# Peptides against a protein of PDB entry 6B4J: the designs that were tried, part 52

Target 1, 315 residues: chain A of PDB entry 6B4J
Amino acid sequence: DITMQWYQQLQDASMQCVLTFEGLTNSKDSQAKKIKMDLQKAATIPVSQISTIAGSKLKEIFDKIHSLLSGKPVQSGGRSVSVTLNPQGLDFVQYKLAEKFVKQGEEEVASHHEAAFPIAVVASGIWELHPRVGDLILAHLHKKCPYSVPFYPTFKEGMALEDYQRMLGYQVKDSKVEQQDNFLKRMSGMIRLYAAIIQLRWPYGNRQEIHPHGLNHGWRWLAQILNMEPLSDVTATLLFDFLEVCGNALMKQYQVQFWKMLILIKEDYFPRIEAITSSGQMGSFIRLKQFLEKCLQHKDIPVPKGFLTSSFWRS

## One batch from the design tools (peptide; made by RFdiffusion4, then SolubleMPNN)

Design b1_p13_8_s2 (from b1_p13_8, 6 letters changed)
Fold by OpenDDE base, seed 3:
Structure b1_p13_8_s2 (fold): chain B 315 residues (1-315), chain A 13 residues (1-13)
Amino acid sequence: as target 1 above (315 residues)
Amino acid sequence: MEEYIQELLESLF
């Protein structure tokens, strides 16, 4: 399976990255610990500052992240910080930055769907300039949300139930599994962020270059989802999230083929989703149904709420 | 990647 091979390659690369900066992370030296903390803050704080307030502020954040990744000193916590402070500094920062982008999907976007767009446009722009960060974003995303690949993890003989639950993307703390609503909320946030990344380009970059992970991956994701048996509640939820965020962009890109896909979802895939949907899970199914029916009726998918306009970039 | 997408699409239509 090509998809699973791709998944595994990204996971392996991520694991190798962790091993590469192990010296920095495991150091008992006080100076190394200080450097680690400074680098971690320098990588993550700018991402947490991303907001929909002003395009100029977003540009400042982007420039700071790019400067850090380029080996330039940046101000963080009142100190000058550079990845050159440690031989493993760049690898560490790339990993932590990618992790933080996915975490913002998991937390911020999960709670505020419109936050997907400013986070995604920065992530896309950084990915364009720093491909390794993009690969690590995918690795983190796939690990936390296997449905973003997409695949459904299977229980293996001898596996602990908690480990299987974690593979499915659930958080398990003190032998307590995350509630389904919280799980779906986090998965939704990550899928929405992903759907935003694949359609957005940093407006101050080289627009002549191909998107490093563009809408073709969104089309692939849809095709793969539809070729899989639906998973109870998860498929209906994430399919809606995905289409709400990037459906308009996919419609513009793929035109008639996109509408064929929507018809296929409505006429062929819905019965399969319905067959596995319990009465307590009808909310996600109904939401998807109503969305698709509205889009087909109007022959249009609306631009998602929070989409960045030209006025945003002039602010 | 485009070939892969095409193969997936052909499996759907």
Scores: peptide ipSAE 0.022, ipTM 0.666, DockQ to the pose 0.831
Fold by OpenDDE base, seed 4:
Structure b1_p13_8_s2 (fold): chain B 315 residues (1-315), chain A 13 residues (1-13)
Amino acid sequence: as target 1 above (315 residues)
Amino acid sequence: MEEYIQELLESLF
């Protein structure tokens, strides 16, 4: 199908990117190793510094990342670093930057949901200026969280159980599979980050341009999820995460059509989720149910906690 | 866009 083709194309592009900078990553030369490490730090440290403290600080981080991607020298670790230091430098930095954004979803957003918004607005702004970074973000996201595509990986004949678990997004280390709660926490973080990216625009960019991966992809995601059989615990969890983060934006964008979709979820899709929900998984289901019932009753979806306001940008 | 949205909604049934 078209969705799986898109998924595969992004994965192929990501793999080709890795091959492109293989010379840099596999080099035994001491100078090349140093350049690699400097570039990696320059790409990842600014992302780790993203916080909700002040809009001005966020702008500084954005400008630094954009400068690096534009071939300008940036200060990192007390050194002047540029992607021009190596022919594969730009490809490497784009890949590592994209990887780091997704990792922040997996780790930081997973633990602190409000962190989704400052990370996402930087990612969106960088994506607008550097489309390849956006494609690589999707590639990393889809690989770690297939539910962001969305698709549910299937077990193939002859496949090792561990490989199947990894395809589902589980971490498997030393033949031990990740606990379900940790798995869902990571998936939640990545979905929340994605839901934030598709609705946010960098306020200092060209607002007349179309969002490179906007709310239309959110609508598509919802439509695809609703057309799939729900997965136990996973669907209820991620659907809630998605709607809590971008439901308000979708409501504003699609208005009556959005409410029709919510009614469809309540009337047609909830029974399907309930049918596969065990007693031990009722928490996620109840949370989603209560959220949707409240939204339908009030005819409003609240602005998510952590949403960036005008006051944030004036700080 | 509206037509596309409607098509997507209809595809849910």
Scores: peptide ipSAE 0.021, ipTM 0.641, DockQ to the pose 0.475
Fold by OpenDDE base, seed 1:
Structure b1_p13_8_s2 (fold): chain B 315 residues (1-315), chain A 13 residues (1-13)
Amino acid sequence: as target 1 above (315 residues)
Amino acid sequence: MEEYIQELLESLF
């Protein structure tokens, strides 16, 4: 399976990245620890500052991240910080930056769906200039949300239940598995972020270049999801999240083929989802159903709430 | 209808 091979390659690359900067992370030297902390802050704080307030502020954040990744010194925590402070600094920063983007999907987007767009446009722009960051974003995303690949982790003989739950994307702390609602909320945030990334381009970049991970990957994701048996509650939830965020963009890109896809969902996939949906899980199913019915009835998918307008970039 | 769905699925890949 090409998709699983790709997944594994990304995970391997991510693992190799971690090994590359292990010297920095495991150092007992006080100076190395300080550098590590400074680099971590420099990588993550700008991402946490991303907001829907003004395009100019977003540009400043982007420029700061790009400068850091380019080996230029940046101000962070009142200090001048550069990836050149340590031979492993760049790898570490790329990894932590990518991790932070995914974490913003998991936390910020999960709670505030509109936050997907400003985060995604920065991530996309950084990915364009720094492909390794993009690969690491995918690696982190896929690890936390296997449904973003998509694939469904399988229970292997001899595996601990908690390990399987973690593979499925659940958080397990103190032998307690995360509640389903919280799990779905986090997965939703990550899928929404992904759906935003694949459609957005940084407006100040070289627009002549192809999107590093564009809508074609979104189309493949949908096709793969539809070729898989649905999972209870998960499939209905994430399919809705995905289509709400990038459905309009997919419609514009794929036109008639997109509508054929929606018809396929309605006529073939809905019955399959319904068959595995318990009475307590009807909420996600109904939400998806209502969304698709409205879209098919109106022959349109609305622009998602929070989509960045021209006025945003002039602010 | 099943044949159409199958053709559609095949066309998506």
Scores: peptide ipSAE 0.023, ipTM 0.676, DockQ to the pose 0.099
Fold by OpenDDE base, seed 5:
Structure b1_p13_8_s2 (fold): chain B 315 residues (1-315), chain A 13 residues (1-13)
Amino acid sequence: as target 1 above (315 residues)
Amino acid sequence: MEEYIQELLESLF
């Protein structure tokens, strides 16, 4: 399967990256530890500062991240920090930055869906200038949310239940598995972030270049999902999340072909979801149903709440 | 792009 090969290649690249900067992470030298901490903060703090408040602030954050990745010194925690302070500094920063973007999906976007857009536009812009960061974003995303690939991990004979739960994306701490609602919330956040990334371009970049991971990947994702048997509660939830965030963009891009896909979802795939939906899972099912029916009736998908407007960029 | 989309759509049937 080409999709699984792609998944594995990204995971291998991510693992190789970790091995590359192992010297920095495992160093007992006080100066090396200081550099590591400074680089980690420089990579992650700007991402945590992303907000929906003002476009000018978002640009400042973008410029800071880009400067850091370009080998320029940046101010972090009152100190000048540069990836050139250690030969493994760039690899480390790229990895931690990518990890932080995905973490904002599973935490910030999970709790505040509108946060997907400012985070995604920065991630997309950085990806355009630093392709390796994009690959690492995918690697982190796929590992935490296999449904973003998409694939459904399978239980293998001899596997520990906890390991299987982790493969499915659940957090397991002290032999306690994460509650289903919290799990779905995190998965939703990551899917929403992904759906935002594939449609957004940094407005101050080279617009003549092709999106490094654009809507064609969204189309692929939908096709793959529809070719898989639905998973109880998960498929209905994530399909809704995806379509709510990027459905309008897909409609504009693919027009008649998109509507054919949406009809296929409603008439062929949705009954399959219904067949596996229990009475306790009707919330996700009904939400998807109402969304599909409304979109088909109106022949339109609304612009998602939180979509960045021209007024945002002038602020 | 059109060929790719068509292939994906056909894969759904």
Scores: peptide ipSAE 0.022, ipTM 0.649, DockQ to the pose 0.618

Design b1_p13_8_s3 (from b1_p13_8, 6 letters changed)
Fold by OpenDDE base, seed 3:
Structure b1_p13_8_s3 (fold): chain B 315 residues (1-315), chain A 13 residues (1-13)
Amino acid sequence: as target 1 above (315 residues)
Amino acid sequence: MEKYIEELIEKLF
């Protein structure tokens, strides 16, 4: 399976990256520990500062992240920090930055869906300039949300139940599995962030370049989902999240072909979702139903709430 | 049903 090969290649690259900076992470030296913490803060704090408030602030954050990745010194926590402070500093920062973007999907976007767009446009712009960060974003995303690939992890003989639950994307703490609502909330945030990344370009970048991971991957994702048996509650939730965020962009890009796919979803795939939906899972099902019916009736997919406007970039 | 969906999707590409 080509999709599973791609998944595995990204995971292998991510694991190799971790091995490359193991010396920095495992060092007992006080100076190395200080450098590690400074680099970690420099990589992650700017991402946490991303907001919908002003385009000018977003540009400052982007410039700071790009400067750090380019080997330039940046101010963090009142100190000058550079990836050149350690030979493994760049690999470490790229990994932690990518991890933080996915974490913002998992946490911030999960709670505030509109936050997907400012986070995604920065991530897309950084990915364009630093492809390795993009690959690491995918690796982190795929590991936390296998449905972003998409695939459904299978239970293997001899596997612990908790390990299988973690492979499915659940958090397991003190032998207690995460509640379904919290799980779906986190998965939704990550899918919404992904759906935003594949459609957004940094407005101050080279727009003549091809998007490093564009809408063609969104089209592929939909095709793969439709070729899979639906998963109870998960498929209805994430299909809605994906279409709400990038459906308008896909409609504009693929036009008639997009509408054919939407009809296929409504007429052929939706009954399969219904067949596996319990009474306790009707919320996600009804939400998807209403969305599909509204879009087909109006022959339009609305621009998602929180989409960045020209007025945002002038602020 | 799965084969039918696969065929329909292939026609969309």
Scores: peptide ipSAE 0.027, ipTM 0.670, DockQ to the pose 0.117
Fold by OpenDDE base, seed 4:
Structure b1_p13_8_s3 (fold): chain B 315 residues (1-315), chain A 13 residues (1-13)
Amino acid sequence: as target 1 above (315 residues)
Amino acid sequence: MEKYIEELIEKLF
């Protein structure tokens, strides 16, 4: 399976990355520990500062992240920090930066859906300039949200239930599995972030270059989902999230082919979702239904709330 | 990857 091979390749690359900076991570030297902490802060704090307030501020954050990844010194916590402070500094920063982007999907976007767009446009722009960060974003995303690949992890003989739950993307703490609503909320945030990344380009980059992970991957994702059996609650939730965020962009890009796909979803795939939907899961089902019906009736998908306009970039 | 995407699309229709 090509999709699973791709998944595994990204996971292997991520694992190799961790091994490359193990010396920095496991160092008992006080100076190395200090450098590690400074690099971690320099990588993650700018991402946490991303907001919908002003395009100019977003540009400053982007420039800071790009400068750090380019080996230039940046100010962080009142100190000058550079990846050149340690031979493993760049690999460590790339990994932690990618991890932080996915974490913002899992936390910030999960709680505030409109936050997907400013985070995604920075992530996309950084990915364009630093492909390894993009691969690591995918690796982190796929590990936390296998539905972003997409694939459904299967229970293997002899596997502990908790390990299976973790593979499905659930958090398990103190032998307690995460509540379904919280799980779906986190998955939604990550899918929404992904759907935003694949459609957005950094406006100050080289627009002549092809998006490193563009809408064609969105089309692939939909195709793969539709070729899989639906999961109760999960499929209806994430399909809605994905289409709400990137459906307008897909419509513009694929036009008639998009509408054929949407009709296929409504007429052929949606009944399969309905068949596995329990009375307690009707919320996600109804939301998807209403969305599909509205879009087909109006022959339009609305621009998602929080989409970055030209006015945002002039602020 | 593009060829694989095309194959997936063809399987849908």
Scores: peptide ipSAE 0.035, ipTM 0.761, DockQ to the pose 0.826
Fold by OpenDDE base, seed 1:
Structure b1_p13_8_s3 (fold): chain B 315 residues (1-315), chain A 13 residues (1-13)
Amino acid sequence: as target 1 above (315 residues)
Amino acid sequence: MEKYIEELIEKLF
């Protein structure tokens, strides 16, 4: 399976990255620990500062992240920080930055769906300039949300149930698995972030270049999902999240083909979702139903709430 | 990748 090979390659690259900076991570030296913490803060704080407030502020954040990744010193926590402070500094920062982007999907976007767009446009722009960060974003995303690949992890003989639950994307703390609503909320945030990344380009980049991970990957994702058996609650939730965020962009890009796919979802795939939906899971199902019916009736998918307008970039 | 996407689409229709 080409999709699983791609997944595994990204996971292997991510693992190799971790091994590369293990010396920095495992160092008992006080100076190395300080450098590690400074680099971690420099990588993650700017991402946490991303907001929907002003385009100018977003540009400042982007420039700071790009400067850091380019080996330039940046101010962080009142200190001058550079990836050149340690031979493993760049690998560490790239990894932590990518991890933080995905974490913002998992946390911030999960709670505030509109936050997907400013986070995604920065992530996309950084990915364009720093492809390794993009690969690491995918690796982190795929690990936390296998449905973003998409694939369904399988239980293997001898596997602990908790490990299987973690593979499915559940958080397990103190032998307690998270509640389904919290799980779906986190998965939703990550899918929404992904759906935003694949459609957005940094407006101050080289627009002549092809998007490093564009809408064609969204089309692939959708096609792959539809070729899989639905999962109860999960499929209905994530299809809705994905289509709400990038459906308008897919419609514009693929035109008639998009509508054929949407009809296929409604007429063929949706009954399969219904067949596996319990009474307690009807909320996600109904939400997807209403969305599909509305889109087909109006022959339009609305621009998602929070989409960055020209006025945002002039602010 | 493009051929794979095309194959996936063909399986849908």
Scores: peptide ipSAE 0.029, ipTM 0.730, DockQ to the pose 0.839
Fold by OpenDDE base, seed 5:
Structure b1_p13_8_s3 (fold): chain B 315 residues (1-315), chain A 13 residues (1-13)
Amino acid sequence: as target 1 above (315 residues)
Amino acid sequence: MEKYIEELIEKLF
């Protein structure tokens, strides 16, 4: 399976990256520890500062991240910080930055869906300039949310239940598995972030370049989901999240072909979701149903709430 | 259904 090979390649690359900067992470030297902490803060704090407040602030954040990745000194915590302070500094920063973007999907977007767009446009712009960061974003995303690949992890003989739960994307702490609602909320946040990344371009970048991971990957994701048996509650939830965020963009890009796909979802795939939906899971099912019916009736998919407008970039 | 989806993927690449 080409999809699983791609998944594994990204995971292997991510693992190799971790091995590359182990010297920095495991150092007992006081100076190395200080550098590590400074680099980690420099990589992650700007991402946490991303907001919907002003386009000018978003540009400042982008420029700071790009400067750091370019080997330029940046101010962080009142100190001048550069990836050149350690031979493993760049690899470490790229990894931690990518991890933080995915974490913002998992936490911030999960709680505030509109936050997907400002985070995604920065991530997309950084990915365009720093492809390795993009690969690491995918690796982190796929590991935390296998449904973003998409694939459904299977239980293997001899596997511990907790390990299987973790493979499915659940958090397991002190032998307690995460509640289903919290799990779905985190998965939704990550899928929404992904759906935003694949459609957004940094407005101050080179517009002549092809999107490094564009809507074609969104089309592939949909096709792959439809080729899989639905998973109860999960498929209905994430399919809705994906279509709500990037459905308008897919409609504009693929036009008639998109509508054929949407009809296929309604007529052929939706009954399969219904067949596995319990009474307690009817909420996600009904939400998807209403969305599909409304879109087909109006022959339009609305622009998602929180989509960045020209006025945002002038602020 | 599967064949149609595969064809859609192939047309995209």
Scores: peptide ipSAE 0.020, ipTM 0.608, DockQ to the pose 0.168

Design b1_p13_8_s4 (from b1_p13_8, 6 letters changed)
Fold by OpenDDE base, seed 3:
Structure b1_p13_8_s4 (fold): chain B 315 residues (1-315), chain A 13 residues (1-13)
Amino acid sequence: as target 1 above (315 residues)
Amino acid sequence: MDEYIEELFNSLF
């Protein structure tokens, strides 16, 4: 399976990255520990600041992240910080930055769906300039949300139930599995962030270059989802999240082919979702139903709430 | 199924 090979390659690359900076992370030296903490803050704090800012401030954040990744000193916590402070500093920062982008999907976007767009446009722009960060974003995303690949993890003989639950993307703490609503909320945030990344380009970059992970990957994701048996609650939730965020962009890109796909979803795939939906899971099902019916009735997919306009970039 | 989808598409658009 080509999709599973791609998944495994990204996971292997991510694991190799962790091994590369192990010397920095495992160091007992006080100076190395200080450098690690400074680098971690420099990588993650700017990403956290994306959630509430104007276009001008978003540009400042982008420039700061890019400067850090380019080996330039940046101000963080009142200190000058550079990846050159340690030979493993760049690998560590790339990994932690990618992890933080996915975490913002999992936390911020999960709670505030409109936050997907400013986070995604920065992530896309950084990915264009730093491809390794993009690969690490995918690796982190795929590990936390296997449905973003997409694939459904299988239980293996001898596996602990908790480990299987973690593979499915659930958080398990003190032998307590995460509640389904919280799980779906986190998965939704990550899928929404992904759907935003694949359609957005940094407006101050070289727009003549091909998107490093563009809408063609969104089309592939839809095709793969439709070729899989639906999962209870999960498929209806994430299919809605994906289409709400990038459906307008896919419609513009693929036109007639997109509408044929949407009809196929409504007429063929949706009954398969219905067949596995319990009375307690009707919320996601009804939301997807209403979305599909509205889009087909109006012959349009609305621009998602929070989509970045020209006025945002002038602020 | 493909013919049905095409017919449905043509009826909607």
Scores: peptide ipSAE 0.023, ipTM 0.658, DockQ to the pose 0.057
Fold by OpenDDE base, seed 1:
Structure b1_p13_8_s4 (fold): chain B 315 residues (1-315), chain A 13 residues (1-13)
Amino acid sequence: as target 1 above (315 residues)
Amino acid sequence: MDEYIEELFNSLF
C-alpha cells in the first residue's frame, strides 16, 4: 500500500530526526540543557503567539520563525538564540516547531476552530521554505491522528489494549482511556488544521511555486476515506470537519468532480455510516447530513468561518 | 453506480 509506505517513511524520518539530536536532549551538561531549553522556547513560543488579531503580527511571527530556521539569531526570553549554538540545534528546532504546530491543532483549533487559518498559513509558508519542517508536521500529525493519513490502526496479537488505544489516537493516562468526546475534539482540531494547511499559501512567498502539500493531497485524503469502511462516530465527525474547512477550496479546484464526490458521500457512503452509528452517536452523523444536504441544496460550499481575508492582511 | 451518480448529478446540476 503506497499510503502506508508514505506513512512509514515519514515516521522513520521523524524517528531518525529524534536520534540525530539525542545528544542535545540527553546531555547532562548544564550548558547543553540551557541551550536546549532556549531553542525549545524559541521554536514554540512564536507559534503559541499566532492569533487572528492582525496580519502584521502574523508576519512578524513568520519572520521570526523563518529567521530562526535560517540560522539567524532571534530574541527569545530576553536572550539571543540561534540554532548554531549546537550542531544538533537545527534538527531539534525543526522537530519541536513541527510538533508545536500539530499541538496547536490538537489544543487551540480543537477549542477555537477559527484558529486553524492563521496557524495553517504560517505552517504552509514555513513548509514552503523549509520542507523538512513540513515532513515533520505530517509525521507528528499522522502519529497523533492516523485518520489524517488516512488509515485505521489494527490490533496486533500480543499488543496491550492501551497501546492499541494510543495507536488509534486516544490519550491513555493512569490506565484510563480518554473520553470519546475529548478524543473527537482533538482529532477534529488536527483535521481542521490539516484541511487549512493544504489550501493556504503564505501571501508574501513566491506564489509562482507549487504548494508543497496542496489540495491534491486533500482530494486524495477524501477519496481514500470514501474507499475505507467508516468508523463509528469518527468518520462522520472528521469528514464534516474536513469539508467545512476545505470544501469551498475543493469545490473551486475540482468543480464538477467535487460535486460528484459529494453526491457519492450522500447516496452511497451515508448508509454505510448510518449502519454503524449508534443512537448515542447520531449527533455527528446528523451534523454531517445537514451540512451535505445544505450544500447540495444551495449548490455551494460556504467559505469557512475564520478564513483570512484581504482586510486581515492589511491590518 | 457511476451511471446512477451521473444521473443524480445531472438532475441536480
Scores: peptide ipSAE 0.024, ipTM 0.670, DockQ to the pose 0.059
Fold by OpenDDE base, seed 5:
Structure b1_p13_8_s4 (fold): chain B 315 residues (1-315), chain A 13 residues (1-13)
Amino acid sequence: as target 1 above (315 residues)
Amino acid sequence: MDEYIEELFNSLF
């Protein structure tokens, strides 16, 4: 399967990256530890500062991240920090930055869906300038949310139940698996972030270049989902999340072909979701149903709440 | 990737 090969290639690249900076992460030297912590803060703090407040602030954050990745010194925690302070500094920063973007999907977007757009536009812009960061974003995303690939991990003979639960994307702490609602919330946040990334371009970049991971990947994702048997509650939830965030963009890009797909979802795939939906899972099912019916009735998909307007970039 | 996407869609439509 080409999709699984792609998944594995990204995971392998991510693992190789970790091995590359192992000397920095495992160092017992006090100076190396200090450098590591400074680099980690410099990579992650700007991402945590992303907000919907002003376009000018978002640009400042972007410029800081780009400067760091370009080997320029940046101010972090009252100190000048550069990836040149250690030979493994760039690889470490790229990995931690990518990890932090996905973590913002998992945490911030999960709680505040509109946060997907400012995070995604920065991630997309950084990906355009630093392709390795983009690959690492995908690797982190796919590992935490296999449904973003998409694939459904299977239980193998001899596998521990906890390991299988982790492969499915569940958090397991002290032999306790997270609650289903918390799991779905985290998965939703990551899917929404992904759906935002594939449609957004950094407005101050080279707009003549092709999006490094554009709407064609969203089209692929939908096709792959529709070719898979639905999972109870998961498929209805994530399909809704995806379509709510990028459905308008897909409609504009693919026009008649998009509507054919949406009809296929409603008429052929949705009954398959219904067949596996229990009475306790009707919330996600009904939400998807109402969304599909409304979109088909109006022959329109609304612009998602939180979409960045021209006025945002002038602020 | 684009060829794969096309094949995948041709299998759906």
Scores: peptide ipSAE 0.019, ipTM 0.634, DockQ to the pose 0.709
Fold by OpenDDE base, seed 4:
Structure b1_p13_8_s4 (fold): chain B 315 residues (1-315), chain A 13 residues (1-13)
Amino acid sequence: as target 1 above (315 residues)
Amino acid sequence: MDEYIEELFNSLF
């Protein structure tokens, strides 16, 4: 189908990217190793510095990342670093930057949901100026969280159980599969980050341009999820996460169509989730239920906690 | 992409 073709295209592009900088990553030369490490730090440290503290700090981080991607020298670890230091430098930095954004979803957003918004607005702004970074963000996201596509990986005959678990997004270390709560926490963080990216625009960019991966992709995601059989615990968790983060934006964008969709979720799809929900999974189910009921009753989706306001950008 | 979104939406309703 078209969704799986899109998924595969992004994965292929990501794999090709890795091949392009293989010379840098596999080099035994001491200078190449030094450049690699400097570029990796320059790409990842600014992303790790993203916080909810001040809009001015986000602007500084954004400018640093954009400068690096534009071939300008940046200060990192007390050294001047540029992607021009190596022919594969730009490809490597784009890949590592995209990987780091997704990792912040997986780790930081997973633990602190409000962190989705400052990370996402920087990611969106960088994506607008550097489309390849956006494609690589999607590739990394889809690989770690197939539910972000969305699709549910299927077990193939002859496949090892561990490989199937990894395809589902589980971490498997030393033949031990990740606990379900940790898995869902990571998936939640990545979905929340994605839901934030598709609705946010960098306020200092060209707002007249169309969002490179905007709310229409959120609408697509919802439609695709609703056209799939629900997965136990996963669907209730991620559907809640998605709607909590971008439901307000979708409501504003799609208005009556959004409410029709929300009614469809409540009346048609939610019973299907209920039918597969065990007593031990009632937490995610009840949370989604209460959210849907509240939103329909009030005819409003609340602005998510951590949403960036005008006051944030003046700080 | 937009046509696909529309088709997918229409398939739900």
Scores: peptide ipSAE 0.028, ipTM 0.699, DockQ to the pose 0.705

